Peptides against a protein of PDB entry 5KEZ. Designs and how they scored, part 184

Target 1, 320 residues: chain A of PDB entry 5KEZ
Amino acid sequence: NVAIYNPFRPWWERYQPVSYKLCTRSGNEDEFRNMVTRCNNVGVRIYVDAVINHMCGNAVSAGTSSTCGSYFNPGSRDFPAVPYSGWDFNDGKCKTGSGDIENYNDATQVRDCRLTGLLDLALEKDYVRSKIAEYMNHLIDIGVAGFRLDASKHMWPGDIKAILDKLHNLNSNWFPAGSKPFIYQEVIDLGGEPIKSSDYFGNGRVTEFKYGAKLGTVIRKWNGEKMSYLKNWGEGWGFVPSDRALVFVDNHDNQRGHGAGGASILTFWDARLYKMAVGFMLAHPYGFTRVMSSYRWPRQFQNGNDVNDWVGPPNNNGVI

## One batch from the design tools (peptide; made by RFdiffusion4, then SolubleMPNN)

Design b2_p21_8_s4 (from b2_p21_8, 7 letters changed)
Fold by OpenDDE base, seed 1:
Structure b2_p21_8_s4 (fold): chain B 320 residues (1-320), chain A 21 residues (1-21)
Amino acid sequence: as target 1 above (320 residues)
Amino acid sequence: MLDGFLWRPGSGFRDYFVIKP
């Protein structure tokens, strides 16, 4: 991914890829392979947060300022380490003046325009689908169990399906023969927009952002909410079907600033309430549960906003 | 009530919705 130095190596640089090389501040490919092997050997499975909707921001300077030193040029859409070129992006499909998503009530913009400047891949192209599948298959062959698909709301479900159809079965050294990768898709759907979580049910599970948001309001006792109201928690609260839901109390996005769910979201900063929420989530049968493991940073609030919400995970191991 | 927002330039690139009590 791109190396951002202002601010200094923020967490979100990891979501600006310039190649599919496993060479980042999280480690190199050998280290990753070693981790996956060790985890699999003790029954711990690995899923990868796969950023396949886009490459880096259009405003990032061209050059080799990336975690693996790969050259890239956002201006010319040149990512030779893949390789991608100008033919592999949705510049021609996006009809907005800025080239960015301007109206989230326009599903076409949401899927075909740039998410806040991030160069939007033309996932309709078989070439692009194949390059992504090659990346994911490499991970599958290493031994990962599945994927979180980042920014799925910004991809056409059919394009996702086309990519998934190219995926290998899981590595038979650790998984039963014929096993398919576990897929869940990040879709921020709290209602009010044309794109729905249900659009993606055919591809796998979907993040249920209503879960953490509503649970937070209940545990915080907002608006007269009571724990007893959780008797029909899950589908009874209007959530997606349990077998399509990936549920969580918080994630890396909404624990920062005012992410999806807003102030209702419970985080480790609210230790007691957070433990209650996580405990409830783990005890309740609804959905596939995900527990957040995060880190503390020096929060600094200015006008109600944490100006240090960019701070990335601790890194002192010499990885660029 | 839900309000949709984009992350400010200094905080990243994600969109989010704020649920107001």
Scores: peptide ipSAE 0.025, ipTM 0.670, DockQ to the pose 0.044
Fold by OpenDDE base, seed 5:
Structure b2_p21_8_s4 (fold): chain B 320 residues (1-320), chain A 21 residues (1-21)
Amino acid sequence: as target 1 above (320 residues)
Amino acid sequence: MLDGFLWRPGSGFRDYFVIKP
């Protein structure tokens, strides 16, 4: 991914890839392979956060300022380490003036335009699908158990399916022969937008963001909500079917949120309430549960916004 | 009152916003 220095090595630089090489601030490919092997040998499975919707931001300077030292040029859409070129992006499909998503009520913009400048990959192209599949298959062959697909609502479900159809079975050294990767898709559907979580059920599980938002409201006793109302928690609250849901109290994005939905989210900053919410989630049978492991950072609020919301994991001068 | 998702322009940050019916 790109190395960003202003602000200094933010968490979100991880979501600006310039290659599919397995070398980041967290380690190199050999170290990753070693970790996967050791985890699998004790029954701990690894799921990779796969960024396949886009490459880095269009405004990032060209050069070799990346975690693996690979050259890239966002201005010309040149990513030779893949390789991608201008033919592999949706610049010609997006019809907005800026080239960015401007209206989330326009599903075509959401899927064909850049997410705040992030160069949007042309996932309709078999070449692009194949390059992504090669990346994911390399991980599968190393021994990962599955994937979180980042920014899934920004990809057409059919394009995702086409990529998934190219994937290998899981590594038979640790998984039963014929096993398929476990897929869960990040789809932020809190209602009110045309893109729905149900659009993606055919590809695997989806993130149920209503879960943490509503649970936070209940635990905080906002709007007269009571714990007794959780008697029909799950589908009874309008959530997706349990067998399609991945549920969580918070994630790295909404942990930093300051909007109405963000304010309801319980985090480690609200230690007692957070433990109650996590305890409830783990005790309740609805959905597939995910527990967050995060970190403290020096929060600094200005006009309701944390100006340090960019701060990444603990590091020593950029080295994790 | 509905909650929606917004990517903050130029920040690389995802946040929630209020969608009014």
Scores: peptide ipSAE 0.027, ipTM 0.670, DockQ to the pose 0.036; fails the geometry check
Fold by OpenDDE base, seed 4:
Structure b2_p21_8_s4 (fold): chain B 320 residues (1-320), chain A 21 residues (1-21)
Amino acid sequence: as target 1 above (320 residues)
Amino acid sequence: MLDGFLWRPGSGFRDYFVIKP
């Protein structure tokens, strides 16, 4: 991914890929392979956060300022380490003036235009699908158990399916022969937009952002909400079917104060209430649960916004 | 009540909605 130095190595640089090489702030491919092997050997499975909707931001300077040293040029859409070129992006498909998503009520814009400047890959192209599949298959061969698909809302479900159909079975050294990768898709669906979580059920599980938002409201006792109202928690609250849901109390976005669900989201900053929420989540059978492991950072609020929300994990001069 | 927010480079915030109490 792009190495960002202003601010200094923010967490979100990870979501600006320039290649599919396994070199990041967290280590190189050999180190990753070693980790996956050691984890698998003790029954801990690894799921990769796969950023396949886009490459880096269009405004990033060309060069080799990347975690693996690969050259890239956002201006010319040149990512030779893949390789991608201008033919592999949706620049000509997006019809907005800015080239960015301008209206989230237009599903076509949401999927064909840039997510706030992030160069949008033409996932309709078999070439692009194949390059992504090769990347994911390499990870499968290493021994990962599945994937979180980042920004799935911004990809056509059919394109995702086409990629998934190219994926290998899981590594038989650790998984039963014929096992398929576990897929869950990040889709922010709180209602009010044309893109629905249900659009993606055919590809795997989806994130249920209503879960943390509603649970936070209840535990905070906002709007007269009571724990007793959780009697029909899950589908009874309008959530997606349990077998399609990936549920969580918080994630890396909303623990920074303004993510999906807003102020209702409980985090480690509210330790007592957070423990209650996590305990409830783990005790209740609804959905596939994800527990957050995070870190503290020096929050500084200005006009309701944390100006240090960019701060990444503890690191040694940028290296984790 | 829901408010929508968008990800911006440098902010780290993806597109999301804020539920107002």
Scores: peptide ipSAE 0.028, ipTM 0.678, DockQ to the pose 0.040
Fold by OpenDDE base, seed 3:
Structure b2_p21_8_s4 (fold): chain B 320 residues (1-320), chain A 21 residues (1-21)
Amino acid sequence: as target 1 above (320 residues)
Amino acid sequence: MLDGFLWRPGSGFRDYFVIKP
């Protein structure tokens, strides 16, 4: 991914890929392989956060400022380490003036235009699908158990399916023969927009962001909410079917105060309430649960916003 | 009501949504 130095190595640089090489702040491919092996050997499975909707931001400077040293040029859409070129992006398909998503009520914009400037891959192209599949298959062959698909809302479900159909079975050294990768898709569907979580049910589980948002409201006792109202928690609250839901109290985005659910989201910053919410989530049978493991950073609020919300995990001169 | 928030500090990004009563 892009190595960002202003601010200094933010967490979100991870979501700006310039190659599918397994060299990051966390280590190289050999170290990753070693980690996956050791984890699998003790029954801990690894699921990779796969960023496949886009490459890095269109405004990032060209060069070799990347975690694996690969050259890239966002301006010319040149990512030779893949390789991608200008033909592999949706620049010509997006019809907005900026090239970015301007209207989230337009499903076509949401999927064909750039998410906050991130170069949008032409996932309709078999070439692009194949490059992504090769990346994911390499991970599968290493021994990962599945994937979180980042920014799935911004990909056409059919394109996702086409990629998934190219995937290998899981590594039989640790998984039953014929096992398929576990897929869960990040789709932010809080209602009111044309793209629905149900659009993605065919590809795997979907993140249920209403879960953390609503649970936060209840635990905080906002708007007269009571714990007793959780008697029909899950589908009874309008959530997706349990067998399609991946649920969580918070994630890395909404932990920073801006994410889906807003201020209702409980985080480790509200330790007591957070433990209550996590405890409830783990005790309740609805959905596939995910628990957040995070870190403290030096929050600095200006006009209600944390100006240090970019701060990444504890590191030694950028190395995690 | 659902409000979208685009967070793009520097070269960074994220889109967020806030549920309002």
Scores: peptide ipSAE 0.028, ipTM 0.697, DockQ to the pose 0.039

## One batch from the design tools (peptide; made by RFdiffusion4, then SolubleMPNN)

Design b2_p22_1_s1 (from b2_p22_1, 12 letters changed)
Fold by OpenDDE base, seed 1:
Structure b2_p22_1_s1 (fold): chain B 320 residues (1-320), chain A 22 residues (1-22)
Amino acid sequence: as target 1 above (320 residues)
Amino acid sequence: MRAHAVEYADLDNPFNILYYPA
């Protein structure tokens, strides 16, 4: 991915790929392979946060300032390490003046325009689908069990399906023959927008962002909410079907006040309430549960916003 | 109490690596 130095190596640089090489601040491919093997050998499975909707930001300077030294040129949409060219992006398809999503009530913009400047891949093209599938298949062959599909809301469900149809079976050294990868899709659906979580049910599970948001309000006793109201928690609260839901109290985005949920989201900063929420989540049968493992950073609030919300995970291993 | 009178049918499980007991 792109190496961002201002601010200094933020967490979100990881979501700006310039290649599909397994060479980042988290480690190299050998280290990753070693981890996957060790985990699989003790029954711990690995799923990868796969960034396949886009490449890096359009405003990033061209060069080799990346975690694995790969050359890239956002201006010309040149990513030779893949390779991608200008033909592999939705620039001509997006009709907004900025090239970015300007109206989230326009599903076409949401899927065909750039998410906050991130160069939007033309997933309608078989070439692009194949390059992504090759990346994911490499991971599958290493031994991963599945994927979180980042920014699924910004991809057409049919394009996702086309990619998934190209995927290998899981590695038979650890998984039953014919096993398919576990897929869950990041779709932020709190209502009010045309794109719905149900659009993606056919591809796998979806993130239920209403879960953490509503649970937060209940635990915080906002709006007169009571724990007793959780009697019909799940579908009774208008959430997606349990067998399509991946549920969580917080994620890396809304932990920082972004993404979805706002101030209702409980985090480790609210230790007591957070433990209550996580405990409830783990005890309740609704959805497939995900527990957050995060880190502390030096929060600094200015005008209600944490100016240090960019701070990435601790890293002192020398990997650039 | 929040109540939504919505009933959802079970969807096919594409994740054959997971075991769901009967």
Scores: peptide ipSAE 0.015, ipTM 0.447, DockQ to the pose 0.039
Fold by OpenDDE base, seed 4:
Structure b2_p22_1_s1 (fold): chain B 320 residues (1-320), chain A 22 residues (1-22)
Amino acid sequence: as target 1 above (320 residues)
Amino acid sequence: MRAHAVEYADLDNPFNILYYPA
């Protein structure tokens, strides 16, 4: 991914890929392979956060300022380490003036235009699908158990399916022969927008962002909400079917601001309430649970927003 | 029992993934 130095190595640089090489602040491919092996050997499975909707920002300077040293040129859409070129992006497909998503009520914009300037891959192209599948298959062959598909809301479900159809079975050294990768898709569906979580049920599980938002409201006792109202928690609250739900109290995004879920989201900063929420989540049978493991950073609030929400995990001069 | 189907307003940026030029 792109190496960002201003601010200094923010967490979100991880979501600006320039190649599918397994070289990041966390280590190289050999180290990753070693980690996966060691984890699998003790029954801990690895699920990769796969950033396949986009490459890096369109305005990032060309060069080799990346975690694996790969050259890239956002201006010309050149990512030779893949390789991708101008033919592999949705520049001509997006019809907005800026090239970015301008209206989230327009599903076509949401899927064909750039997410906050991130170069949007043309996932309709078999070439692009194959390159992504190759990346994911490499990870599968290493021994990962599945994937979180980042920004799935911004990809057409059919394109995702086409990629998934190219995936290998899991590595039989650790998984039963014929096992398929576990897929969960990040789709922010809090209602009010045309893209629905149900659009993605065919590909795997979907993040249920209503879960953390509503649970936070209840635990905080906002709007007269009571714990007793949780008797029909899950589908009874309008959530997706349990077998399609990936549930969580918070994630890295809503942990840092007023995004999906808003101020109701509980985090480790609210230790007591957070433990209550996480405890409830783990005890309740609804959905597949995900527990957040995060870190503290020096928060500085200005106008209700943390100006240090960019701060990445503890590191040694940028190296994790 | 109480059911909830409250919709939220659209967000211009539902993610906290920020883009900064290098």
Scores: peptide ipSAE 0.039, ipTM 0.655, DockQ to the pose 0.033
Fold by OpenDDE base, seed 3:
Structure b2_p22_1_s1 (fold): chain B 320 residues (1-320), chain A 22 residues (1-22)
Amino acid sequence: as target 1 above (320 residues)
Amino acid sequence: MRAHAVEYADLDNPFNILYYPA
């Protein structure tokens, strides 16, 4: 991914890929392979956050400022480490003036335009699908158990399916022969927008962002909400079917006040309430649960916003 | 007991990831 130095190595640089090489601030491919092996050997499975909707931001300077040193040029859509070129992006499909998503009530914009300037891959192209599948299959062959598909809301479900159809079975050294990768898709659906979580049920599980948002409201006792109202928690609260839901109290985005959930989201900053929420989630049978492991950063609020929301995990001069 | 299905018509920040231009 892009190595960003202003601000200094923010967490979100990981979501700006320039190649599918396994060289990051966390280590190289050999170290990753070693970790996956060690984890699998003790029954701990690895699921990779796969960023396949886009490459890096269109405004990032060209060069070799990347975690693996690969050259890239966002301006010309040149990512030779893949390789991708200008033919592999949706620039010609997006009809907004900026090239970015301008209206989230327009499903076509949400899918075909750039998410906050991130270069949008043309996932309708078999070439692009194959490059992504090769990346994911490499990970599968290493021994990962599945994937979180980042920004799934911004990809056409059919394109996702086409990629998934190219995937290998899981590594038989640790998984039963014929096992398929576990897939969950990040889809922000709190209602009110045309894209629905149900659009993605055919590809795997989806994130249920209503879960953390509503649970936060209840535990915070906002708007007269009571814990007793959780008696019909899950589908009774209008959530997606349990067998399609991946649930969580917070994630890296809404932990910082971004994405779905707003101020209702409970985080480790509210330690007592957060523990209550996580405890409830783990005790309740609804959905597939995910527990957040995060870190403290020096928050600095200006005009209601944390100006340090970019701060990444503890590191040694950029190395995690 | 009542159902609590709520839709959020407007999101303050609808983006699922943070992006800052370099």
Scores: peptide ipSAE 0.044, ipTM 0.653, DockQ to the pose 0.033; fails the geometry check
Fold by OpenDDE base, seed 5:
Structure b2_p22_1_s1 (fold): chain B 320 residues (1-320), chain A 22 residues (1-22)
Amino acid sequence: as target 1 above (320 residues)
Amino acid sequence: MRAHAVEYADLDNPFNILYYPA
């Protein structure tokens, strides 16, 4: 991914890929392979956060300022380490003036335009699908158990399906023959927009962002909400079917106050309430549960916004 | 039993936390 120095090595640089090389601040491919092997050997499975909707931001300077030193040129859409070129992006399909998503009520914009300037891959192309599948299959061969598909809302479900259809079975060294990767898709659906979580049920599970938002409201006792109202928690609250839901109290985005759920989201900053929420989530049978592990950072609020929301994991001069 | 299927208003950018250099 790109190495960003202003601000200094933010967490979100990880979501701006320039190649599919397993070479980042977290380590190299050999170290990753070693970790996966050790985890699998004790029954701990690895699920990779796969960024396949886009490459880096269009405004990032060209050069070799990346975690693996690969050259890239966002201006010309040149990513030779893949390789991708201008033919592999949706620039010509997006009809907005800025090239970015401007209206989330326009599903075409949401899928074909750039997410906050991130160069949008043309996932309709078999070449692009194949390059992504090669990346994911390499991970499968290493021994990962499945994937979180980042920014799934911004990909056409059919394109995702086409990629998934190219995936190999899981590594038989640790998984039964014929096992398929576990897939869950990040889709933010709080209602009111044309794109629905149900559009993605055919590809695997989806994130249920209403879960953390509503649970936070209840535990915070906002709007007169009571714990007793959770008797029909799950589908009774309008959530997706349990067998399609991946549930969580918070994630890295909404933990920073700007993601889906707003101020209702409970985090480790509210330790007591957070423990209550996580305890309830783990005790209740609805959905497949995900527990967050995060870190403290020096929050600085200005006009209700944390100006240090970019701060990544603890590091020594950029080295994790 | 209480149902709580409330929809939220559209977000301008649900991923606005993902910054990029201008």
Scores: peptide ipSAE 0.037, ipTM 0.653, DockQ to the pose 0.032

